# Designs tried in a protein design run: peptides against a protein of PDB entry 6EJA. Part 125

Target 1, 276 residues: chain A of PDB entry 6EJA
Amino acid sequence: VEYMPANPVRIAFVLVVHGRASRQLQRMFKAIYHKDHFYYIHVDKRSNYLHRQVLQVSRQYSNVRVTPWRMATIWGGASLLSTYLQSMRDLLEMTDWPWDFFINLSAADYPIRTNDQLVAFLSRYRDMNFLKSHGRDNARFIRKQGLDRLFLECDAHMWRLGDRRIPEGIAVDGGSDWFLLNRRFVEYVTFSTDDLVTKMKQFYSYTLLPAESFFHTVLENSPHCDTMVDNNLRITNWNRKLGCKCQYKHIVDWCGCSPNDFKPQDFHRFQQTARP

## One batch from the design tools (peptide; made by RFdiffusion4, then SolubleMPNN)

Design b2_p21_1_s4 (from b2_p21_1, 7 letters changed)
Fold by OpenDDE base, seed 5:
Structure b2_p21_1_s4 (fold): chain B 276 residues (1-276), chain A 21 residues (1-21)
Amino acid sequence: as target 1 above (276 residues)
Amino acid sequence: SFPLPTLSEEEKRALIAEKRA
């Protein structure tokens, strides 16, 4: 990126991690760390060893914090969305962390773009939100995602309980669960008391893979709909086999994975075709 | 079809129990 911003954006990276891959996480963290950004890390409630390791890291850096609360999350679980929403609230309440963008990551991610490129781009389009849609028939998307089904997360399992209807007047959308959201939209999602946000939070509390659809749906039906960019600007490489196919059938009464795999080359393409 | 949010905790547990059986 040839653009050098006068007021560079600062990013809040939210990391949701689990397991025992401490060294892997450490390597990833070192690769993405920058003094001008903020890192808020949630460690699964069951991953005590990892939690201790992450706490040690957080004590070494003033711009790294660990969530004081911890959730037990599972693949595809509704609790993942709850984790993001609570993290957003926490970050908004941290007055000493003036972040401009929210970006989610996992321990399996690894950066494939430079910090300078990312910051330059987001600084140019600081009023936009970047969410990648599935890009296919919406009815098919709803069926494959199980959005017309009721799920309940309990005892480390997503139980499919029955069918449901999409709320009237709501245009459901989704795709990638990797997104870049500006502070203004995060504030709206966190503090709005309008019917849209309230209903969608309730609806997605019983949804499989909620992070792949919640923010898309809320944004597109909100007063902020004009800020949506159909591109998540994927800045990290994701290990596909960790979250695709039916490998988690023992945890979820459903078979599927993220319907959208955004490629790194799309970032460059967007830079050329992006519009205010 | 039914909205899960309207179910009581007891009803939810009952449905899960049925699923497990």
Scores: peptide ipSAE 0.031, ipTM 0.695, DockQ to the pose 0.196
Fold by OpenDDE base, seed 2:
Structure b2_p21_1_s4 (fold): chain B 276 residues (1-276), chain A 21 residues (1-21)
Amino acid sequence: as target 1 above (276 residues)
Amino acid sequence: SFPLPTLSEEEKRALIAEKRA
C-alpha cells in the first residue's frame, strides 16, 4: 500500500519535443498524465507537424498547454536552457496552475516510479531539489563538458569560439540534464537579481549542453544549496557505442554523448531500477 | 567577479565566418 500524503504535491511537467515522434510522445503522455498535474509542452520551431499534433492534445485537457513561443533548438545548444528558463517563467506567471515541482521530460528519459510513488516521495521531500551529479573528477568533467570553452549557437550550429575561464569563487557542478526542482528554487532562478543568477545566466548563454550544469551550479552556490539531493529519480539509457562517436560533430564543434530513445524492450529496466 | 564572454558581436561574427571558410 502506497502512502497517501495529506497535501500531495502537484507537478509541472515540461516536455521539450521535436521531430515527428508523435506516437511515442502520445504514449509517454498517456503514461504520465494525471488530472492533478500540469503539462507544458514546447515543440521545436521546425517541427510543425508535431506542433499540430500537440496542439490537438492540449485542446482536450485543461491542464495541458503548449508554449506560444517556439525555439529552434539543436543538440547541445544553449537555446535549450533558454527554453527551460522561459518555461519556468511562464509557469510561475500561470497563477491558475499551483504547481509545487518542476520536472522536465523527453522521449529519452522516463520517471522510474509510478505517479503515486513519485507524488508520495516528492510530498515527503517537498523542500528538496533533485539533481544528479556526475560523481567523478570535477576537473575532468569541466574539460569533457567544454565548460572552459566559449560557444555560440548560430545557424543551427554550436560554434566553438575560443577558450574561457571558469568563474572563480564558484563551485561548478553538473551531470544529468534531467532534474526535479521545487517551486521555491525555480522562483529564485527566475526572479533573483543577485550576482550568482545573473552572471550564471550570462555564462551559460555561451555554454555547450548548459542544462547539464546550470541548475546544479546555481543551486550549489545559492542560499538554497542545502536543499540539493544527488538524485534525479529518473532512468536514462545511454548507448555509449552509438551515442559517444561524435555523431553530432556536424552540429557542434565538440564531441559528446547523447541518450538513446526508449524502446519497448527497455520497459523491464524501469521496473528493475530502484532509487531512494 | 565572474569571467564573462567579452567578445563583441563583430568579433563573434568574424570568428564564425572564419570557421565557415
Scores: peptide ipSAE 0.027, ipTM 0.523, DockQ to the pose 0.198
Fold by OpenDDE base, seed 3:
Structure b2_p21_1_s4 (fold): chain B 276 residues (1-276), chain A 21 residues (1-21)
Amino acid sequence: as target 1 above (276 residues)
Amino acid sequence: SFPLPTLSEEEKRALIAEKRA
């Protein structure tokens, strides 16, 4: 018997998209669209054609909005985290959108489960946050992620300025840049003025690949640490053009491709940086 | 003006490879 929640969760899907993959985005959007959910789409500042296409979609659906602000994002850039954080703030200020969960997506994502299954699962675990950790040695993770290095995003380029130290007393964690966060935690990240959130926002503003670590680190060091689930429900890759393969687990999963799943040769397709 | 230090393309590729592995 399928679980039918009495008070089903409503999801805010945040899509961060760029380039010219409008058809792929449209297909993905149609696959995940439901009248009870909300869709907030950020289009890269440089992707004007895609922006026009997305605006057309937003005019057709009352629960679809496009960010009035647009950032020029690059792969691995700190601006990606800024995009998520600003989107979170915007969504919290939208009082007419009573969402319960925040889910980030790209055009490469595709659902492998039904909406009903996803909603049922999240409704059962509405107090939890879902982030997938790397599951390896933290020291190695720090080195590989470049967390011990200072970066500055400028002119669509990540400048490596030098070395830095991890703040004392902070347990750094990370892994996937795909996450499912409940509204309560998003509120905490957005509005908290405690030392943790303040310092981490500052720290990660100079971080390479910040979305893969920021939310993990904040959550695990916060009063909300007990809500951590080491699973992002996005363990499958749907982007066949990029050689993505979906991996099935017994839980509700969505297929999505992150930069971590791309081949090195694919990097140039996503990065829009200029060397000095 | 002096150029700022940056990640080379090779370093970027290496980072991606390491993350994928």
Scores: peptide ipSAE 0.023, ipTM 0.595, DockQ to the pose 0.036
Fold by OpenDDE base, seed 1:
Structure b2_p21_1_s4 (fold): chain B 276 residues (1-276), chain A 21 residues (1-21)
Amino acid sequence: as target 1 above (276 residues)
Amino acid sequence: SFPLPTLSEEEKRALIAEKRA
């Protein structure tokens, strides 16, 4: 018998989507949709067709909303973190949406766990945050991620400006940019004025692939550090690994790999969105 | 080595222009 929590958690799914994969998004949406959860969808500023489609969906469901603001995001762009942070703020300001967890998804994701399983699990561990670490040499991670390099996002490109130092006293960590964060931690990230959050927001404004490291780093160095679970709960069929080898060199001044899985189809979408 | 900057939009544009040159 499946565990049934007395007070089941409600999830805010934040979908960051781009391109023209409307049918794929629709399939994914149908697979993850539940009346007790919330869906906040950001459509890339350049994806007008998809935006129109998503708006139509949002009008049909009271628990589906589309961001009134839209960013032009690129692979590896610092703006992706901005998208998440702004979405978090928006969600916290939506008093009519009592969500307990924040989960990010893309249009290419597909759930491999049932809603009941997910809710039961998160309800049991509602005080925890789930972020998967790279699990390797941290120094190597820093180098490969370019965390010791200064990047600037402009004109749909991540420009490498030079070298930088990681702030003293900060233990940097990262891995997957797929995370499950509880509301309490999201509140901390959004509203805290402590030196850690302020400094890290600034630091990661010039960071390549910021979502793969920002939340890990903030969490591990925060008073909430004891809530970290080194697992992102692979509840979705994530994209396959494409590898790296400078496949996104046209978008970013860096040759590296994302620890996250990307489908070949995503590459084409990135090309479409990255080009002015 | 670069410090943690707080760049204005003008500064950003200037840096990009320099990078492109």
Scores: peptide ipSAE 0.032, ipTM 0.697, DockQ to the pose 0.187

Design b2_p21_2_s1 (from b2_p21_2, 7 letters changed)
Fold by OpenDDE base, seed 4:
Structure b2_p21_2_s1 (fold): chain B 276 residues (1-276), chain A 21 residues (1-21)
Amino acid sequence: as target 1 above (276 residues)
Amino acid sequence: MFGPTRPLPSEEERAALLARA
């Protein structure tokens, strides 16, 4: 029996989907849908069929909405961060959706807990932010992520233009691009005009895989730094056979690894994952 | 595994990319 909190948190799930991931999206949606949460779905500008499908879903559920704007995003592109940031702003402006946590999802990851467990956990730690760090040598992380390199998203490609320096006084961090952020921190990221947020938004507009590092870096260098929990409460499908072969070199001028969409046969992994 | 997949663009190519952005 799960603990039932007196004031359960409500979650805004943001799904960024593209291509032909209709079946995967359907599975994900079925797995995470609950009447007490909110679902905000962005469909890539180029994925018109998927957009039509998602619109149909949104019409069936009052707590499901689709972004009226659509970006053309690519793997590793800076535009993905823009998508999240705009989604955050939209969600903050939706006064009829009183969400407490922002959670981004794709077909590549699932919450490691049941809905009841997740809600109970987040309700207990509603003032915390959950970001999984790489947990290794930061210098190595910078090199591997290309954070000291300047990238430009143009014509559906991430072009490496040269080297750059990390702004002075900023300790960069990162790891997973899947995060659980409380509303207060989302408000800070969205509306703050301080030097940190301003600089980081500019810096990460030219960053490869910005979502893997932006929120970590902003949080750890912000007045909210003490709210960080080094855990994203997720299971991610890291199939090395599929996701770690530099498969996106045709899209980005950098080799990296990416998670893969879960398949039904991958469900056993959920049962084997340790929970915090 | 990690690292650049191609050489840096020429100055001309860089300028062209920036112009299109």
Scores: peptide ipSAE 0.375, ipTM 0.924, DockQ to the pose 0.844
Fold by OpenDDE base, seed 5:
Structure b2_p21_2_s1 (fold): chain B 276 residues (1-276), chain A 21 residues (1-21)
Amino acid sequence: as target 1 above (276 residues)
Amino acid sequence: MFGPTRPLPSEEERAALLARA
């Protein structure tokens, strides 16, 4: 029997979508939709058809909204982090949406857990933040991710400009770009003026694949570090490319892959693990 | 593989990119 919380958490799902995969998005949306949660959808600035379709959906549901601003994001682009950060700010300013957790999704994602399971779990661990680490040598992670390299997003391209140093006193970490963050930590990231948050926002504005490392690094070096759970509850992306074939070299001056790629063989394992 | 896909831009090219961004 699944645990039924007396005060169930409510989730803000942030969907970052692009292209023309409206049917795929519709399927994913139907799979994750619940009246007690909130859905905030960002459509790439270049995806006008998809934007029109998403607007139609948002008009049908009171708990679905579309970002009034739109960014042109690319694979590995720093603008993706900006999208998340701005979405977080927007969601915190929506006083009529009392959400407890922030979860990011793409149109290619599919939930492997039921809503009841997810809500029960997060309600039990509502004070925790769920970020999956790379599970390797950290120095190797830095090298592979190019964290010691300076990148500039310009004209839909990530330009490698040179080398850079990791800030002193900062323990860099990262892994999956899928995370579950509680409202308290999102508030910290959004409104804190301490040196850590300020420095990391600047640092990661010139970082390749920033969403895979920013929140890990900020959390682990913050006063909230004790809330870290090395688990992202196994949300899967159906369209993830298997292997590392450097598919995006035409967009990014770097060959890289997510350090935590999902494999089809992992599905059974993911479904078996309900708790960290 | 992991690593750069092209050589670094020249200082002039770097400056131009930064100015455009």
Scores: peptide ipSAE 0.387, ipTM 0.927, DockQ to the pose 0.718
Fold by OpenDDE base, seed 2:
Structure b2_p21_2_s1 (fold): chain B 276 residues (1-276), chain A 21 residues (1-21)
Amino acid sequence: as target 1 above (276 residues)
Amino acid sequence: MFGPTRPLPSEEERAALLARA
């Protein structure tokens, strides 16, 4: 039996999906759905079939919405960050959805806790932000991520255009692109006009895999820096046998790695108290 | 393993890409 907080947090889950994996999405959705949370789903502009399927789901549940705008995103593309940022703005403008936390999800990453455990935990630490750092040599991280390189997303490709300098006075950090952010910090990222947020949005619009570093960097250099917890509460499906094989060189002018998608059996790890 | 997968574009190619963005 889990402790039930008096004022439980409500979560806005943002799902960025693409392809034809409607069955997988449906399974995941059923596994994570709860009536007290909110679900905002972005479907890739090119995935019309999936979009139709997701729309059907959204019509069945009042706490499920689909983005009216759709972006064409690629692995490692800067547009992924744009997707998250726009989703954040949308969610903040939805006054009828009083969410407390923003959580992004995909088939490749899942919360490590059950709904009750997650809610209890976040309710206790509602003023904190959860971002997992690489936890190693930062200089090496910068080199591996290509943060000192200029990238441009164009025609479904991430083009490496040359070298660039990291802005002075900024402590760059990053790691996982899966995060749990409280509403207050999301408000800051969305509406702040300070130099930090402005510069970082510009900087990361030309960054490879921006979601792995943007929120870390902004948070750690912001007035909210004391709210950071080096933990994203995720189960990441890394296949050691697969390793890094530069699988996306045809899309990105850089070698990188991505975790594998979860199998249907993995969804049982996130049990819900209430299901539709 | 981590690093560039192709040479940098020419100045002309770079300009063309930026123009399309």
Scores: peptide ipSAE 0.381, ipTM 0.926, DockQ to the pose 0.819
Fold by OpenDDE base, seed 1:
Structure b2_p21_2_s1 (fold): chain B 276 residues (1-276), chain A 21 residues (1-21)
Amino acid sequence: as target 1 above (276 residues)
Amino acid sequence: MFGPTRPLPSEEERAALLARA
């Protein structure tokens, strides 16, 4: 018998989607949908067909909404962080959606637990934030991520403009762009005017793959640092055959790797995933 | 594998990019 919390947490799922992969989105949506959670979907500005489909879905479910604003996002682009930050603000302003956790999702990464297990777990640890770190040499991480390099998103491209220094006194961390953040920390990130949040927002406006380290860095250097849990409770599909490839050199002036989208056949692996 | 894929832009190109952003 699974533990049923007395006050189960409610999750705001933020989906950032693009292209015409309506079937994949539908499968993912079916896999994660629950009447007690909330779903806020951003569709890329260029994906009008998908936008129409998502709007249709949102009209059928009261707990599904689509962002009224749309950004043109690119892989590795700084605008992705802007998308998350704006989504966070929107969600905090939705007084009719009493969510407790913020979770971002794409077709490339899924929660490793069933809904009941996830809710039970997060209800037990509702004061914690879950971000997976790289778990290796931080200096190497900085170099590989290009955090010491200045990037500018312009014309659907991430331009490398030069070198930069990591802000003094800041302990940089990161690893995964999939995170589970509690409402309290989201409020801090959204509304704090302290030097940390202000400087990091500015710094990461010129950062490649900002979502992989922004929240880690802010959290670990904030008064909320003791709430850090080095686990994102996610399964990422890394196809061993494909390996790590420089797939987006035409979009960004940096060589990086992106996980592969999950296919229906991959769902079987989720069911067999061991509990952490 | 990780690293720059293109040389840095010239000062002129850099200025132009910043102006367009």
Scores: peptide ipSAE 0.380, ipTM 0.926, DockQ to the pose 0.804; fails the geometry check

Design b2_p21_2_s2 (from b2_p21_2, 6 letters changed)
Fold by OpenDDE base, seed 5:
Structure b2_p21_2_s2 (fold): chain B 276 residues (1-276), chain A 21 residues (1-21)
Amino acid sequence: as target 1 above (276 residues)
Amino acid sequence: MFGPTRPLPSEEERAELLKRA
């Protein structure tokens, strides 16, 4: 879908970054930056050098901010969901940033479409939420994700403590941890006090890779369930040659895979638009 | 490939982890 909308949507991009790859982050940021959108960046509590670099960037652009709070996150950790949830709250409280969609980004995934195409598409479907499901047997998904297992994040490790049951009456779903959520649903997740949101926040605080399932599950079991679109408009950099390996077993008591980081040339689509 | 990487902790170990969290 390509058209010039009368009231184009504005996007809040949330980046969760860590390590010392400041040059890589800078290149990625320049590729995805647009003056009409907003960028909220969380830097891991342990990445002080990167934090200083990101702060310098944020001072150069009025639509770029860095979280004043910082969490220590690990791959697959429950704290990643907490980071997103707190970022959502912050963004809702920023009255000077009138964003319409929440989109998370990393070096491992990016929107398939150009900025103009993305804005046009989301402007047409501004009442929808875009979450990609696994598309397979749900029972198998639960087993592979360890959703029926209890995990505890402690001392930079995800400890498997035992088994647990999925709450009754809840249809669990998930897949990609990259999502496009409209402001209305983000408001619901942030401020609702209903039993669903309350219980799911509790449940997923002890969940491995919670971002891959939390928003799917909450949305599909909520009054907003009819806004679900099984697509995240993303491309993930998977290398078949490298394959999938249990590379985080030293951090998590579970085997899983993460996508490969994108190279600078992978962001060429964002560079097709004029930017300040 | 997806699955546990080690056995479950003992009750004592579990209790200790919960205290530290």
Scores: peptide ipSAE 0.378, ipTM 0.926, DockQ to the pose 0.808
Fold by OpenDDE base, seed 1:
Structure b2_p21_2_s2 (fold): chain B 276 residues (1-276), chain A 21 residues (1-21)
Amino acid sequence: as target 1 above (276 residues)
Amino acid sequence: MFGPTRPLPSEEERAELLKRA
């Protein structure tokens, strides 16, 4: 018998979707939908067909909304972090949506646990933040991720501009870009004006794959550091893991392994602009 | 394997990219 919490947490699911994965999205949505949770969906600016479909769905459910703004995101792009940060701000401003946790998903994800299991688990650890670390040599992680390199997102490409230094006194960490963040930490990230948040937002605006490291780094260097749990959402990817392949060299000026082993098929519909 | 896939842009190219961003 599953534990039944007295005050079950309510989850804000942030779905970042693109392309024409309507069927996959629909399947995932059906699997994760619950009347007590909230669903905030960002559709890539270039995915108009999908946007129309998602809008139609959102009109049928009071707890489903679509971002009024849309970003043109790419794999590894800094704009993905901007998407999350803006969605966090939006969700915090939605006073009619009393969510307790922020969880990010894509159309290629699928939950491996029931809603009851997830809610029970998060309700038990409602004061914690769940971010999976790479668990290896941190120096190696920095090098592989290119965190000591400066990148600029422009024309649907991540351009490597040069080298940079990691800010002094900051312990960098990262791993999976799937995270479960409690509302309190999201509030901190969104509204804090302290040196840490300010510097990290600036730093990660020029970072490759920022979502894999930003929240880890901010959390571990923040007053909320004791809430860190080295775990993340219990989900599976519909695509089989490919391992370490230089599969996105046409999008980013870097070759590296993604902790999540995303597939080229996940981004095949992104429109790329060639450098003049 | 990891690392850069392209050489660094020239200062002029870098400046142009920054303008467009």
Scores: peptide ipSAE 0.367, ipTM 0.922, DockQ to the pose 0.668
Fold by OpenDDE base, seed 2:
Structure b2_p21_2_s2 (fold): chain B 276 residues (1-276), chain A 21 residues (1-21)
Amino acid sequence: as target 1 above (276 residues)
Amino acid sequence: MFGPTRPLPSEEERAELLKRA
């Protein structure tokens, strides 16, 4: 029998979606939906059809909302971080949604545990933040990620403008762009006016794949650094047969790797015992 | 495999991009 926490954590799931795959989104939503959690969905500015579909879903559930603002995002774009940061601010301002954890979801990366297991685990470690690091040579990571390069998002393209220096005194880290952050840390990232948060927001506004490094770097250099757990509790679908290919050279001036989307059958990996 | 995919823009191109952003 799994332990049931006395005060179970409630999760704000943030979904950033694009394209026209409404059926896939619906399947995913059904797989992850729970009445005790909250779902905040951002639809790409260019995906009007999908936006209409998502709005229909949000009208059916009181714990599902759609961002009133919409950004045009691209793979690797700095605007993705802006999307997360703005969604965090919105969620903090929603006083009627008492969430304890922030979790971003996509079809490419799912929690490795059932809802009950996840809630039980997070309820036990509600003061921790879960970010998966690359676990390799940090210098190599910086080079591969292009963190020492200046990028500009413009016209649906990430332009490499030149070289840049990493701010002195900052220990840069990163890895997975999927994270589980507690409300306290989200509050810090959102409202802190300290030099760290201010500088990092500026720095990462010109960064390729910023979500893979921003939260890691901020957390590890912040007063909350002792709350970091090097695990994002995710299962990522990496198709080894495809390997790492320069798949996005047409939209970014850099070669990088991205995980593959889960197949519909993979939704069963996120099992929920309690459904509304 | 990881690295730049195109040369850096010219100064003029860079300036123009910054203006448009």
Scores: peptide ipSAE 0.373, ipTM 0.925, DockQ to the pose 0.820
Fold by OpenDDE base, seed 4:
Structure b2_p21_2_s2 (fold): chain B 276 residues (1-276), chain A 21 residues (1-21)
Amino acid sequence: as target 1 above (276 residues)
Amino acid sequence: MFGPTRPLPSEEERAELLKRA
């Protein structure tokens, strides 16, 4: 018997999309769309065709909105974090959208569970935050991610400028850039003026792939640290053949890995995954 | 596989990048 929550959580899906993959986005959107959830879509400033397509979708559904602002983001760019943070602020200011969880998606991303399963699970654990850690040597993670290096996003490129120190007293963590955050934590990240949030926002403004580490680090060093669950409820296909060949060296001054785009065949894998 | 893909910019280049950012 499937658990039916008495007070089901409502999800704000933030979609950060770029390029010309309109059909892919449409398929993904239809797969995750539900009338009780909310969809806030950011289209890259340079993706005008896609923006027009997304606007058409937003006009058809009352629970779909497009960001009035648009950023030019690149793979690994610090501006991606800015996009998320601004989206979070916007969503908190939308009083007519009573969402309980924040979930980020790309055009090629899927939750590993059906909507009913996801809602049931999150409704049971509504006070938790779901971020997947790298699960390896943290020192090695820092080195490989270049967290001890200073980067600057400029002219659609992430420039490595030199070395930097991790702030004293901060335990850095990270892993997946796909996360499920409860409203309370999003409020904390958005409005807190404490030293942790302030310093981390500054620190990660010059960080490569900031979304893979910012929320982990902030959460684990915050008063909300006990709400962390080391699981993002995502299936990310990490095929090294596609994502770990330093293929973005022309965009960033660092070699790293990127998750693979999902294929239609991957959808079946998502539905079959029942891990909490 | 992981690591820098190019040398650090010169001081002059760094200064120019910071001005443009």
Scores: peptide ipSAE 0.383, ipTM 0.927, DockQ to the pose 0.857

